# Peptides against a protein of PDB entry 1EMU: the designs that were tried, part 11

Target 1, 132 residues: chain A of PDB entry 1EMU
Amino acid sequence: PPYLKWAESLHSLLDDQDGISLFRTFLKQEGCADLLDFWFACTGFRKLEPCDSNEEKRLKLARAIYRKYILDNNGIVSRQTKPATKSFIKGCIMKQLIDPAMFDQAQTEIQATMEENTYPSFLKSDIYLEYT

## One batch from the design tools (peptide; made by RFdiffusion4, then SolubleMPNN)

Design b1_p10_1_s3 (from b1_p10_1 with D6E I7V)
Fold by OpenDDE base, seed 5:
Structure b1_p10_1_s3 (fold): chain B 132 residues (1-132), chain A 10 residues (1-10)
Amino acid sequence: as target 1 above (132 residues)
Amino acid sequence: SAPLPEVDLS
């Protein structure tokens, strides 16, 4: 069943809508749902192909992601990303150099945080175990 | 791949 695949890798969990829903519920209880929301925001942003018609929209979206998750020093995403990574993103925003991969390093760092902490905890949580 | 879930950016 799918829930067994979720325990094999975070990738499998995040490829399943039911898995995502349960994991996000768990993260909300832990006060760290922003980790997952940021991760998907980065993925969605990267998938937007640059073109003349969406340049302004991409810039606005990048700014929104930056302001919501990176600039907020009290947020868990900001606390779990390295200063150099945040500085790079800030530079991209200020220079208006909006490469599709501009959030990749930050996404990697947040993914590592989930892999090392919240994902293992989720697999031991009542939410997951009651589902099995 | 499956569609991305909603993300709150506000």
Scores: peptide ipSAE 0.033, ipTM 0.690, DockQ to the pose 0.879
Fold by OpenDDE base, seed 3:
Structure b1_p10_1_s3 (fold): chain B 132 residues (1-132), chain A 10 residues (1-10)
Amino acid sequence: as target 1 above (132 residues)
Amino acid sequence: SAPLPEVDLS
């Protein structure tokens, strides 16, 4: 069953809508749903190909992601991203240089955080175990 | 970290 695959890799978990739902619920209870939300925000942002018609929208989205997750020093994403990474993102925002890959490093760092901490904890959680 | 597959939540 799919839940067994979820225990094999985070990849398998995040490739399954049910897995994502349960994992996000777990993260919310742990006060760190922003990790996953930010991860998907980065993915969504990267998929927006720059063009004349969406330049303003992409900038606004980048600013929103920055303000919500990076600028908030008390947020879990901010705490789990390196200063240099956050500084780079800030620079992109300030300079209005909005490359599709501008959040890639931050996304990688947050993914690593999930791999190392929240994902293993999820597999030990009541939410996951009761589902199995 | 290896890239994860893209999943659409919205």
Scores: peptide ipSAE 0.035, ipTM 0.696, DockQ to the pose 0.110
Fold by OpenDDE base, seed 2:
Structure b1_p10_1_s3 (fold): chain B 132 residues (1-132), chain A 10 residues (1-10)
Amino acid sequence: as target 1 above (132 residues)
Amino acid sequence: SAPLPEVDLS
């Protein structure tokens, strides 16, 4: 069953809509749903192909992601990303150099945080165990 | 881990 695959890898969990829903519920109760929301925001942003017609829209989206997750010093994403990574993103925003990969390093760092902390905790949670 | 599908752009 799918729930057994979720325990094998974070990839398997996040490739399943039911898995995502349960994991996000768990994260929200732990006060760290922003980790997952930011991760998916980065993925979605990277998929937007740059062109003349969407340049302004991509810039606005990048600014929104930056302001919500990176600039907020009280946020968990900000606390779990390295200063150099946040500085790079800030530079991209200020210079209006909006490469599709500009959030890649931050996404990697947040993914590592989930792999090492929240994902293992989820597999031990009542939410997951009651589902099984 | 490999990249995963998009859900929300927040």
Scores: peptide ipSAE 0.038, ipTM 0.709, DockQ to the pose 0.266
Fold by OpenDDE base, seed 1:
Structure b1_p10_1_s3 (fold): chain B 132 residues (1-132), chain A 10 residues (1-10)
Amino acid sequence: as target 1 above (132 residues)
Amino acid sequence: SAPLPEVDLS
């Protein structure tokens, strides 16, 4: 069953809608759902093909992600991303140079945080264990 | 590590 695959890798968990739902519920209870929301936001942003017609919209979206997760000094995402990474993102926003990959490093750092902390904890949680 | 699955913008 899928829940066994979830225990084998974070990748398998995040490829499954049920897995995502349970994991997000767990993260929300832990006060860190923003980790997952940011991760998916980065993925979604990267998938937007840059062109002249959507330049302004992409900038607005990038700015929104920046403001919500990076600029918020009290947020879990901000706390789990390196200063240099955040500075790079800020630079992109200020210069209005919005490359599809501009959040890649931040996403990687947040993914590492999940791999090392919240994902293992999830597998030990009542939410996951009761599901199995 | 490399980014994983789908889109959930927020």
Scores: peptide ipSAE 0.039, ipTM 0.710, DockQ to the pose 0.176

Design b1_p10_2_s1 (from b1_p10_2, 3 letters changed)
Fold by OpenDDE base, seed 5:
Structure b1_p10_2_s1 (fold): chain B 132 residues (1-132), chain A 10 residues (1-10)
Amino acid sequence: as target 1 above (132 residues)
Amino acid sequence: SAYYDWEKYL
């Protein structure tokens, strides 16, 4: 069943609607749902290929992601991303150089955080175990 | 892949 695949990799978990739902519920309980939300924001943003007609929209979205997750020094995403990474993102925003991959390094760092901390904890959680 | 409404949480 899918839940067994979830235990094999975070990728499998994040590729499953039910898995995402349960994992997010768990993360909310842990006060760190922003990790997941940011991860998907990075993915979603990257999928928005730049063109003349969507530059303004992409800039607005990038700013929103930046303000929501990076600029908030008290947020878990900010705490789990390196200063240089955050500085780079800030630079992109300020210069209005909005490359689709501008959040990639931050996403990588947040993914590592999930891999090392919240994902293993999820697999030991009542939420996951009761589902199995 | 699963759909995630990431904009919802901005």
Scores: peptide ipSAE 0.749, ipTM 0.961, DockQ to the pose 0.948
Fold by OpenDDE base, seed 2:
Structure b1_p10_2_s1 (fold): chain B 132 residues (1-132), chain A 10 residues (1-10)
Amino acid sequence: as target 1 above (132 residues)
Amino acid sequence: SAYYDWEKYL
């Protein structure tokens, strides 16, 4: 069943609607739902193909992601991303150089955080175990 | 794949 695949790979968990729902519920209880929200924001942003008609909208979205997750020094995403990574993103925003991949390094770092901490904890949680 | 409304949380 799908829940067994979730235990084998974070990718499998994040590719399943039910898995995402349960994982986010767990993360909210741990006060770190922003990890998942930011991860999907990076993925969603990267999927937006740049063109003349959407450049301003992409800039606004990039700014929103930056302000929500990177600029907040008290946020878990900010605490789990390296200063050089955050500085790079800030630079892109200030220079209005909005490449689809501008959040890739930050996404990698947040993914590593989930792999090392919250994902293993989720698999030991009552939420996951009661679902199985 | 699964859908995630990432803009909802901005």
Scores: peptide ipSAE 0.747, ipTM 0.960, DockQ to the pose 0.918
Fold by OpenDDE base, seed 3:
Structure b1_p10_2_s1 (fold): chain B 132 residues (1-132), chain A 10 residues (1-10)
Amino acid sequence: as target 1 above (132 residues)
Amino acid sequence: SAYYDWEKYL
């Protein structure tokens, strides 16, 4: 069953609709839902290929991601990303140089945080175990 | 692949 694959890799969990739902519920209880929301924001943003018609929209979205997750010094994403990474993102926003990959390093760092902390905890959680 | 409405959380 799919839930066994979730225990094999975070990738498998994040590729499954039910897995994502349970994982996010767990993260909300832990006060860490922003980790997942940011991870998917990075993925979703990267999928928006630049073109003349979406340039302003992409800038607005990049600013929103920046203000929500990076600029907030009290947020978990900000606390789990390196200063140099946050500075790079800030620079992109200030210069209005909005490359699809501008959040890649931050996403990598947040993914590592999930891999080492929240994902293992999820597999030990009542939410996951009761599902199995 | 799963769908995630990431924009709703901004």
Scores: peptide ipSAE 0.746, ipTM 0.960, DockQ to the pose 0.915
Fold by OpenDDE base, seed 4:
Order: sequence, then structure tokens, then C-alpha cells
Structure b1_p10_2_s1 (fold): chain B 132 residues (1-132), chain A 10 residues (1-10)
Amino acid sequence: as target 1 above (132 residues)
Amino acid sequence: SAYYDWEKYL
């Protein structure tokens, strides 16, 4: 069953609708759902290929992601991303250089945080174990 | 694959 694949890799968990739902529920209880929301924001943003018609929209979305997750010093994402990474993102926003990959390093760092902390904890959680 | 409404949480 899919839940066995979830235990094999975070990627398998995040590629499954039920897995995402359970993992997000767990993260909310831990006060760190923003890790997942930001991770998917990075993925979704990267998928928006730049063109003349979406330039303004992409800028607005980048600003929103920045304000929500990076600029908020009290947020879990901000605390789990390196200063140089956050500074780079800020620079992109200020210069309006909105490359699809501008959040990639931050996404990598947040993914590492999940891999080493919340993902293993999820696999030991009542939420996951009761599902199995 | 799974769909995630990431804009919902902005």
C-alpha cells in the first residue's frame, strides 16, 4: 500500500494526496505547517514559466511568498533558512529579477529540515501509525 | 501525483 512507500522516502509521501493530507495535519499539530506550504509554493512558483503575460503576476506571487515565509522572522521557514539564502531572495525581490528558480535554495534547505526532523517524527506519530 | 493549492496559504 502507498503508506509503505511514504516510509521509504519523503518524495513518495509528498507525491500522494493522502500522504500530504496526513503529513500536513501532523505538521499543523507541531506548529510547522508552513514548512510544507512553503515547499509547495516553491514548486508551484517554479512551474510558472516566465512570459510577457504573467510577468506582473509572477512578481506579485514572489513577493507574497517572500513576505509570508521569508520576511516573517518569527516563522519556522525563516528560522530554518540560512541568512545568505534569505538575503538572495530579498535581493531578487528588490531588483525584480524573478527567476523561476529563485526559491530553489530555500526549498532545498526546508526540505532538508523536513527530512531530518518532521518527516522522521511523522513516521513515528500516532497519525501515521493509526493510518497503517 | 498530487495537487496542492499552494496559493491558498499565501
Scores: peptide ipSAE 0.750, ipTM 0.961, DockQ to the pose 0.948

Design b1_p10_2_s2 (from b1_p10_2, 4 letters changed)
Fold by OpenDDE base, seed 2:
Structure b1_p10_2_s2 (fold): chain B 132 residues (1-132), chain A 10 residues (1-10)
Amino acid sequence: as target 1 above (132 residues)
Amino acid sequence: SAFYDWEKFL
């Protein structure tokens, strides 16, 4: 069943709608749903192919991601990303150099945080165990 | 996943 695949890899969990729903519920209870929301924001943003017609929209989205997750010093995403990574993103925003991959390093760091902490905890949670 | 509405949480 799918829930067994979720225990095999975070990737399998994040590819499953039910898995995402349960995991996000768990993260909300832990006060760290922003980890998942930011991860998907990075993925979604990277999929937006640059063109003349969407340049301004991409800039606005990048700025929104930056303001919500990176600029907030008290946020969990900010606390779990390296200063150099945050500075790079800030630089891209200030210079309006909006490469599709501009959040890749931050996404990698947040993914590592989930892999090492919240994902293992989820597999031990009542939410997951009661589902199985 | 494509079904995740990431913009909803901005």
Scores: peptide ipSAE 0.627, ipTM 0.922, DockQ to the pose 0.655
Fold by OpenDDE base, seed 4:
Formats: C-alpha cells, structure tokens, sequence
Structure b1_p10_2_s2 (fold): chain B 132 residues (1-132), chain A 10 residues (1-10)
C-alpha cells in the first residue's frame, strides 16, 4: 500500500496526494508547513517554461516566493537556508535574471531539512501511524 | 506533483 512507500522515501510521500495531505497537516501542527509549500513552489516555478510572453508573470512569482519564504527572517524556510543561497536568490530578483533553476539550491537545502527532521518525525507521528 | 496548487500559498 502507498503508506508503506511513504516510509521508504520522502519522494514517494511527496508524489502521493494523500501522503502530501497528511504530511502537510503534520507540518502545520509543527508550525513548519512552509517547508512543504516552498518545496512545491520551487518545483512548480521550475516547470514554468520561460518565454517572452510570461517573463513578467515569472518575475512576479519569483518575487512572491522570495518575499514570502526567503526574505522573511522569521520564517522556517529562511532559517533553514544558507545566507549565500538567499543572497543568490536576491541577486536574481534584483537583476531580473529569472532562471527556472534559481531556487534549486534553496529547494535542496529545504529538502534536506525535511529529510533530516520533519519527515522522520512524521513517520513516528500519530497522524501517520493511525493512518496505517 | 501536478495536483498541488503551490501558488495559493504565496
């Protein structure tokens, strides 16, 4: 069953609608749902193919992601990303150099945070265990 | 995942 796959890899969890729902509920209780939301924002942003007609939209989205998750020093994402990574993103925003991969390093760092902390905790949570 | 509406959380 899918819930067993969730315990085998974070990737399997994040590729399952029910898994995401339960994991996000858990993260909300832990006050760190932004980790997941940012992770998906990075993935979604990267999937937006750059073209002349969507440059403004992509810039606005990049700014929004930056302002919500990176610039907010009180946020969990900001606290779990390296200063150099945040500076790079800021530079991209300021220069309006909006490469689809501009958030990749930040996403990697947030993914590592989830792998090392919230994901293991989720697998020990009542939310997950009661589902099984 | 394609079913995750990431933009609504911005």
Amino acid sequence: as target 1 above (132 residues)
Amino acid sequence: SAFYDWEKFL
Scores: peptide ipSAE 0.630, ipTM 0.924, DockQ to the pose 0.612
Fold by OpenDDE base, seed 1:
Structure b1_p10_2_s2 (fold): chain B 132 residues (1-132), chain A 10 residues (1-10)
Amino acid sequence: as target 1 above (132 residues)
Amino acid sequence: SAFYDWEKFL
């Protein structure tokens, strides 16, 4: 069943709608849903290929992601991303150089955080165990 | 994961 695949890899969990729902519920209870929301924001943003007609929209979205997750020094995403990574993103925003991959390093770091902490904890949680 | 509305949480 799918829930067994969720225990095999974070990737399997994040590819499953039910898995995402349960995992996000768990993260909310732990006060760190922003980790997942940011991860999906990075993925979604990267899929928006640049063109003449969407440059302004992409810039606005990049700024929103930056302000929501990176700029807030008290946020969990900011605390779990390296200063050099955050500085790079800030630079992209300031220079208005909005490459689809500009959040990739930050996404990698947040994914590592989930892999090392929240994902294993989720597999030990009542939410997951009661689902099984 | 296309079902996840990531913009909703911005």
Scores: peptide ipSAE 0.635, ipTM 0.925, DockQ to the pose 0.671
Fold by OpenDDE base, seed 5:
Structure b1_p10_2_s2 (fold): chain B 132 residues (1-132), chain A 10 residues (1-10)
Amino acid sequence: as target 1 above (132 residues)
Amino acid sequence: SAFYDWEKFL
């Protein structure tokens, strides 16, 4: 069943709607749902290929992601991303150089945080175990 | 993962 695949890799968990739902519930309980939301924001943003017609929209989205997750020094995403990574993102925003990959390094760092901390804990949680 | 509405949480 799918839940066994979730235990094999975080990637498998994040590719499954039910898995995401359970994992997000767990993360909310732990006060760190922003990790997942940011991860998906990065993925979603990267999929928006730049063109003349969507440049303003992409800039607004990038600013929103930046303000929501990076700028807040008390936020878990900000705490789990390196200063150089955050500075790079800020630079992109300020210069209005909005490359689709501008959040890639931050996404990688947040993914590592999940892999090392919240994902293993999720697999030991009552939320996951009761589902199995 | 198109089922995840990432913009909802911005």
Scores: peptide ipSAE 0.625, ipTM 0.923, DockQ to the pose 0.632

Design b1_p10_2_s3 (from b1_p10_2, 4 letters changed)
Fold by OpenDDE base, seed 5:
Structure b1_p10_2_s3 (fold): chain B 132 residues (1-132), chain A 10 residues (1-10)
Amino acid sequence: as target 1 above (132 residues)
Amino acid sequence: MAFYDWEKYL
């Protein structure tokens, strides 16, 4: 069953609708749902191919992602991303150089955080174990 | 890949 694949890799968990739902529920109770929300925001943003017609929209979205997750010094995403990474993102926003990959390094760092901490904890959680 | 309404959480 899919839940066994979830235990094999975070990728498998994040590729499953039920897995995402359970994992997010777990993250919410741990006060760190922003990790997942940011991860998907990075993925979603990267999928928006730049063109003349969507440049303003992409800039607005990039600013929103930046303000919510990166600029908030009290947020878990900000705490789990390196200063140089955050500075790079800030620079992109200020210069309005909105490359689809501008959040890639931050996403990598947040993914590592999940891999090392919240994902293993999820697999030991009542939420996951009761589902199995 | 599973659908995730990431914009909802902005």
Scores: peptide ipSAE 0.712, ipTM 0.950, DockQ to the pose 0.903
Fold by OpenDDE base, seed 2:
Structure b1_p10_2_s3 (fold): chain B 132 residues (1-132), chain A 10 residues (1-10)
Amino acid sequence: as target 1 above (132 residues)
Amino acid sequence: MAFYDWEKYL
């Protein structure tokens, strides 16, 4: 069943609607839902292909992601990303150099945070265990 | 592939 695959890899969990729902509920209780929201924001942003008609929208979205997750020094995403990574993103925003991959390093760092902490904790949570 | 409305949380 799918819930067993969720325990095998974070990728399997994040590729399942029910898995995402349960995991996000858990993260909200832990005060760290922004980890998941940011991870998907990075993925979603990367999928937006650059073109003249999308350039302004992509810039606005990049700014929104930056302001929501990176600029907030009290946020968990900001605390779990390296200063150099945040500085790079800030530079891209200020220079309006909006490459689809501009959040890749930050996404990698946040994914590592989930792999090391919140994902293992989720698999031991009542939310997951009661679902099984 | 699962859908996630990531813009909802911005």
Scores: peptide ipSAE 0.711, ipTM 0.949, DockQ to the pose 0.953
Fold by OpenDDE base, seed 4:
Structure b1_p10_2_s3 (fold): chain B 132 residues (1-132), chain A 10 residues (1-10)
Amino acid sequence: as target 1 above (132 residues)
Amino acid sequence: MAFYDWEKYL
């Protein structure tokens, strides 16, 4: 069953609707749902390939992601991303250099945080174990 | 494939 694959890799968990739902519920209880929301924001943003018609939209979205997750010093994403990474993102926003990959390093760091902490904890959680 | 409405959380 899919839940066994979730235990094999975070990728398998994040590629499953039920897995995402349960994991997000767990993260909300832990006060760190922003980790997942940001991770998907990075993925979704990267998929928006730049073109003449979406430049303004992409800039606004990049700004929103930046303000929501990076600029908020009290947020878990901000706390779990390196200063140099946050500075780079800020620079992209200020310079309006909105490359699809501008959040990639931050996404990598947040993914590592999930891999090292919340994902293993999820697999030991009542939420996951009761589902199995 | 999984879908995530990431924009609603901004």
Scores: peptide ipSAE 0.714, ipTM 0.949, DockQ to the pose 0.948
Fold by OpenDDE base, seed 3:
Structure b1_p10_2_s3 (fold): chain B 132 residues (1-132), chain A 10 residues (1-10)
Amino acid sequence: as target 1 above (132 residues)
Amino acid sequence: MAFYDWEKYL
């Protein structure tokens, strides 16, 4: 069953609609749903290929991601990303150089945070165990 | 790939 695959890798969990739903519910209870929201924001943003028609849209989205997750020093994403990574993102925003991969390093760091902490905890949670 | 409405959380 799919829930067994979720325990094999974080990516298998994040590739499953039910897995995402349960994991996010768990993260909300832990006060760290922003980790998942940011991770998917990075993925979604990267999928937006630059073109003449979406340049302004991409800039607005990049700014929104930056303001929501990076600029907020009290947020968990900000606390779990390196200063140099946040500085790079800020630089991209300020210079309006919006490469699809501009959040990749931050996403990697947040993914590592989930791998080391929240994902293992999720597999031990009542939410996951009751689903199995 | 599962769908995730990431924009609604911004």
Scores: peptide ipSAE 0.709, ipTM 0.950, DockQ to the pose 0.911

Design b1_p10_2_s4 (from b1_p10_2, 5 letters changed)
Fold by OpenDDE base, seed 3:
Structure b1_p10_2_s4 (fold): chain B 132 residues (1-132), chain A 10 residues (1-10)
Amino acid sequence: as target 1 above (132 residues)
Amino acid sequence: MAFYDWEKFL
């Protein structure tokens, strides 16, 4: 069953609709839902390829991601990303140089945080175990 | 890839 694959890799969990739902529920209880929301924001943003018709939209979205997750010093995403990474993102926003990959390093760091902490905890949680 | 409405959380 799919839930066994979720225990094999975070990638398998994040590729499964039911897995995402359970994992996010767990993260909300832990006060860490922003980790997942940011991870998917990075993925979704990267998929928006630049074109003449979407430049303003992409800039607005980049600013929103920046203000929501990076600029907020009290947020878990901000606390789990390197200062140099946050500075790079700030620079992109200030210069309005909005490359699809501008959040890649931050996403990598947040993914590492999930891999090392919240994902293993999820597999030990009542939410996951009761599902199995 | 599973669907995730990431924009609603901004």
Scores: peptide ipSAE 0.686, ipTM 0.948, DockQ to the pose 0.906
Fold by OpenDDE base, seed 5:
Structure b1_p10_2_s4 (fold): chain B 132 residues (1-132), chain A 10 residues (1-10)
Amino acid sequence: as target 1 above (132 residues)
Amino acid sequence: MAFYDWEKFL
């Protein structure tokens, strides 16, 4: 069943609608749902290929992601991303150089955080175990 | 890739 695949990799978990739902519920309980939300924001943003007609929209979205997750020094995403990474993102925003991959390093760092901390904890959680 | 309404949380 899918839940067994979830235990094999975070990728499998994040590729499953039910898995995402349960994992996010768990993360909310842990006060770190922003990790997942940011991860998907990075993925979603990267999928928006730049063109003349969407540059302003992409800039607005990038700013929103930046303000929501990076600029908030008290947020878990900010705490789990390196200063240089955050500085780079800030630079992109300020210069209005909005490359689709501008959040990639931050996403990598947040993914590592999930892999090392919240994902293993999820697999030991009542939420996951009750589902199995 | 599962669907995720990431914009909802911005």
Scores: peptide ipSAE 0.689, ipTM 0.948, DockQ to the pose 0.897
Fold by OpenDDE base, seed 4:
Structure b1_p10_2_s4 (fold): chain B 132 residues (1-132), chain A 10 residues (1-10)
Amino acid sequence: as target 1 above (132 residues)
Amino acid sequence: MAFYDWEKFL
């Protein structure tokens, strides 16, 4: 069953609708759902290929992601991303250089945080174990 | 593939 694949790879968990739902529920209880929301925001943003017709939309989205997750010093994402990474993102926003990959390093760092902390904890959680 | 409405959380 899919839940066995979730235990083998975070990628498998995040590629499954039920897995995402359970993992997000767990993260909310831990007060760190923003880790997942930001991770998907980075993925979704990267998929928006730049063109003349979506420049303003992409800029607004980049600003929104920046304001919600990076600029918020009290947020879990901000606390789990390196200062140089956050500074780079800020620079992109200020210069309006909105490359599809501008959040990639931050996404990598947040993914590492999940891999080493919340993902292993999820696999030991009542939420996951009761599902299995 | 799973769908995630990431924009609703912004």
Scores: peptide ipSAE 0.689, ipTM 0.947, DockQ to the pose 0.916
Fold by OpenDDE base, seed 2:
Structure b1_p10_2_s4 (fold): chain B 132 residues (1-132), chain A 10 residues (1-10)
Amino acid sequence: as target 1 above (132 residues)
Amino acid sequence: MAFYDWEKFL
């Protein structure tokens, strides 16, 4: 069943609607739902193909992601991303150089945080175990 | 592939 695949790979968990729902519920209880929200924001942003008609909208979205997750020094995403990574993103925003991949390094760092901490904890949680 | 409304949380 799908829940067994979730235990084998974070990717499998994040590719399953039920898995995402349960994982996010767990993360909210732990006060770190922003990890997941930011991860999907990076993925969603990267999928937006740049063109003349959407450049301003992409800039606004990039700014929103930056302000929500990176600029907030008290946020878990900010605490789990390296200063150089945050500085790079800030630079892109200030220079209005909005490449689809501008959040890739930050996404990698947040993914590592989930892999090392919250994902293993989720698999030991009553939320996951009661679902199985 | 699962859908996630990432803009909802901005």
Scores: peptide ipSAE 0.688, ipTM 0.947, DockQ to the pose 0.919

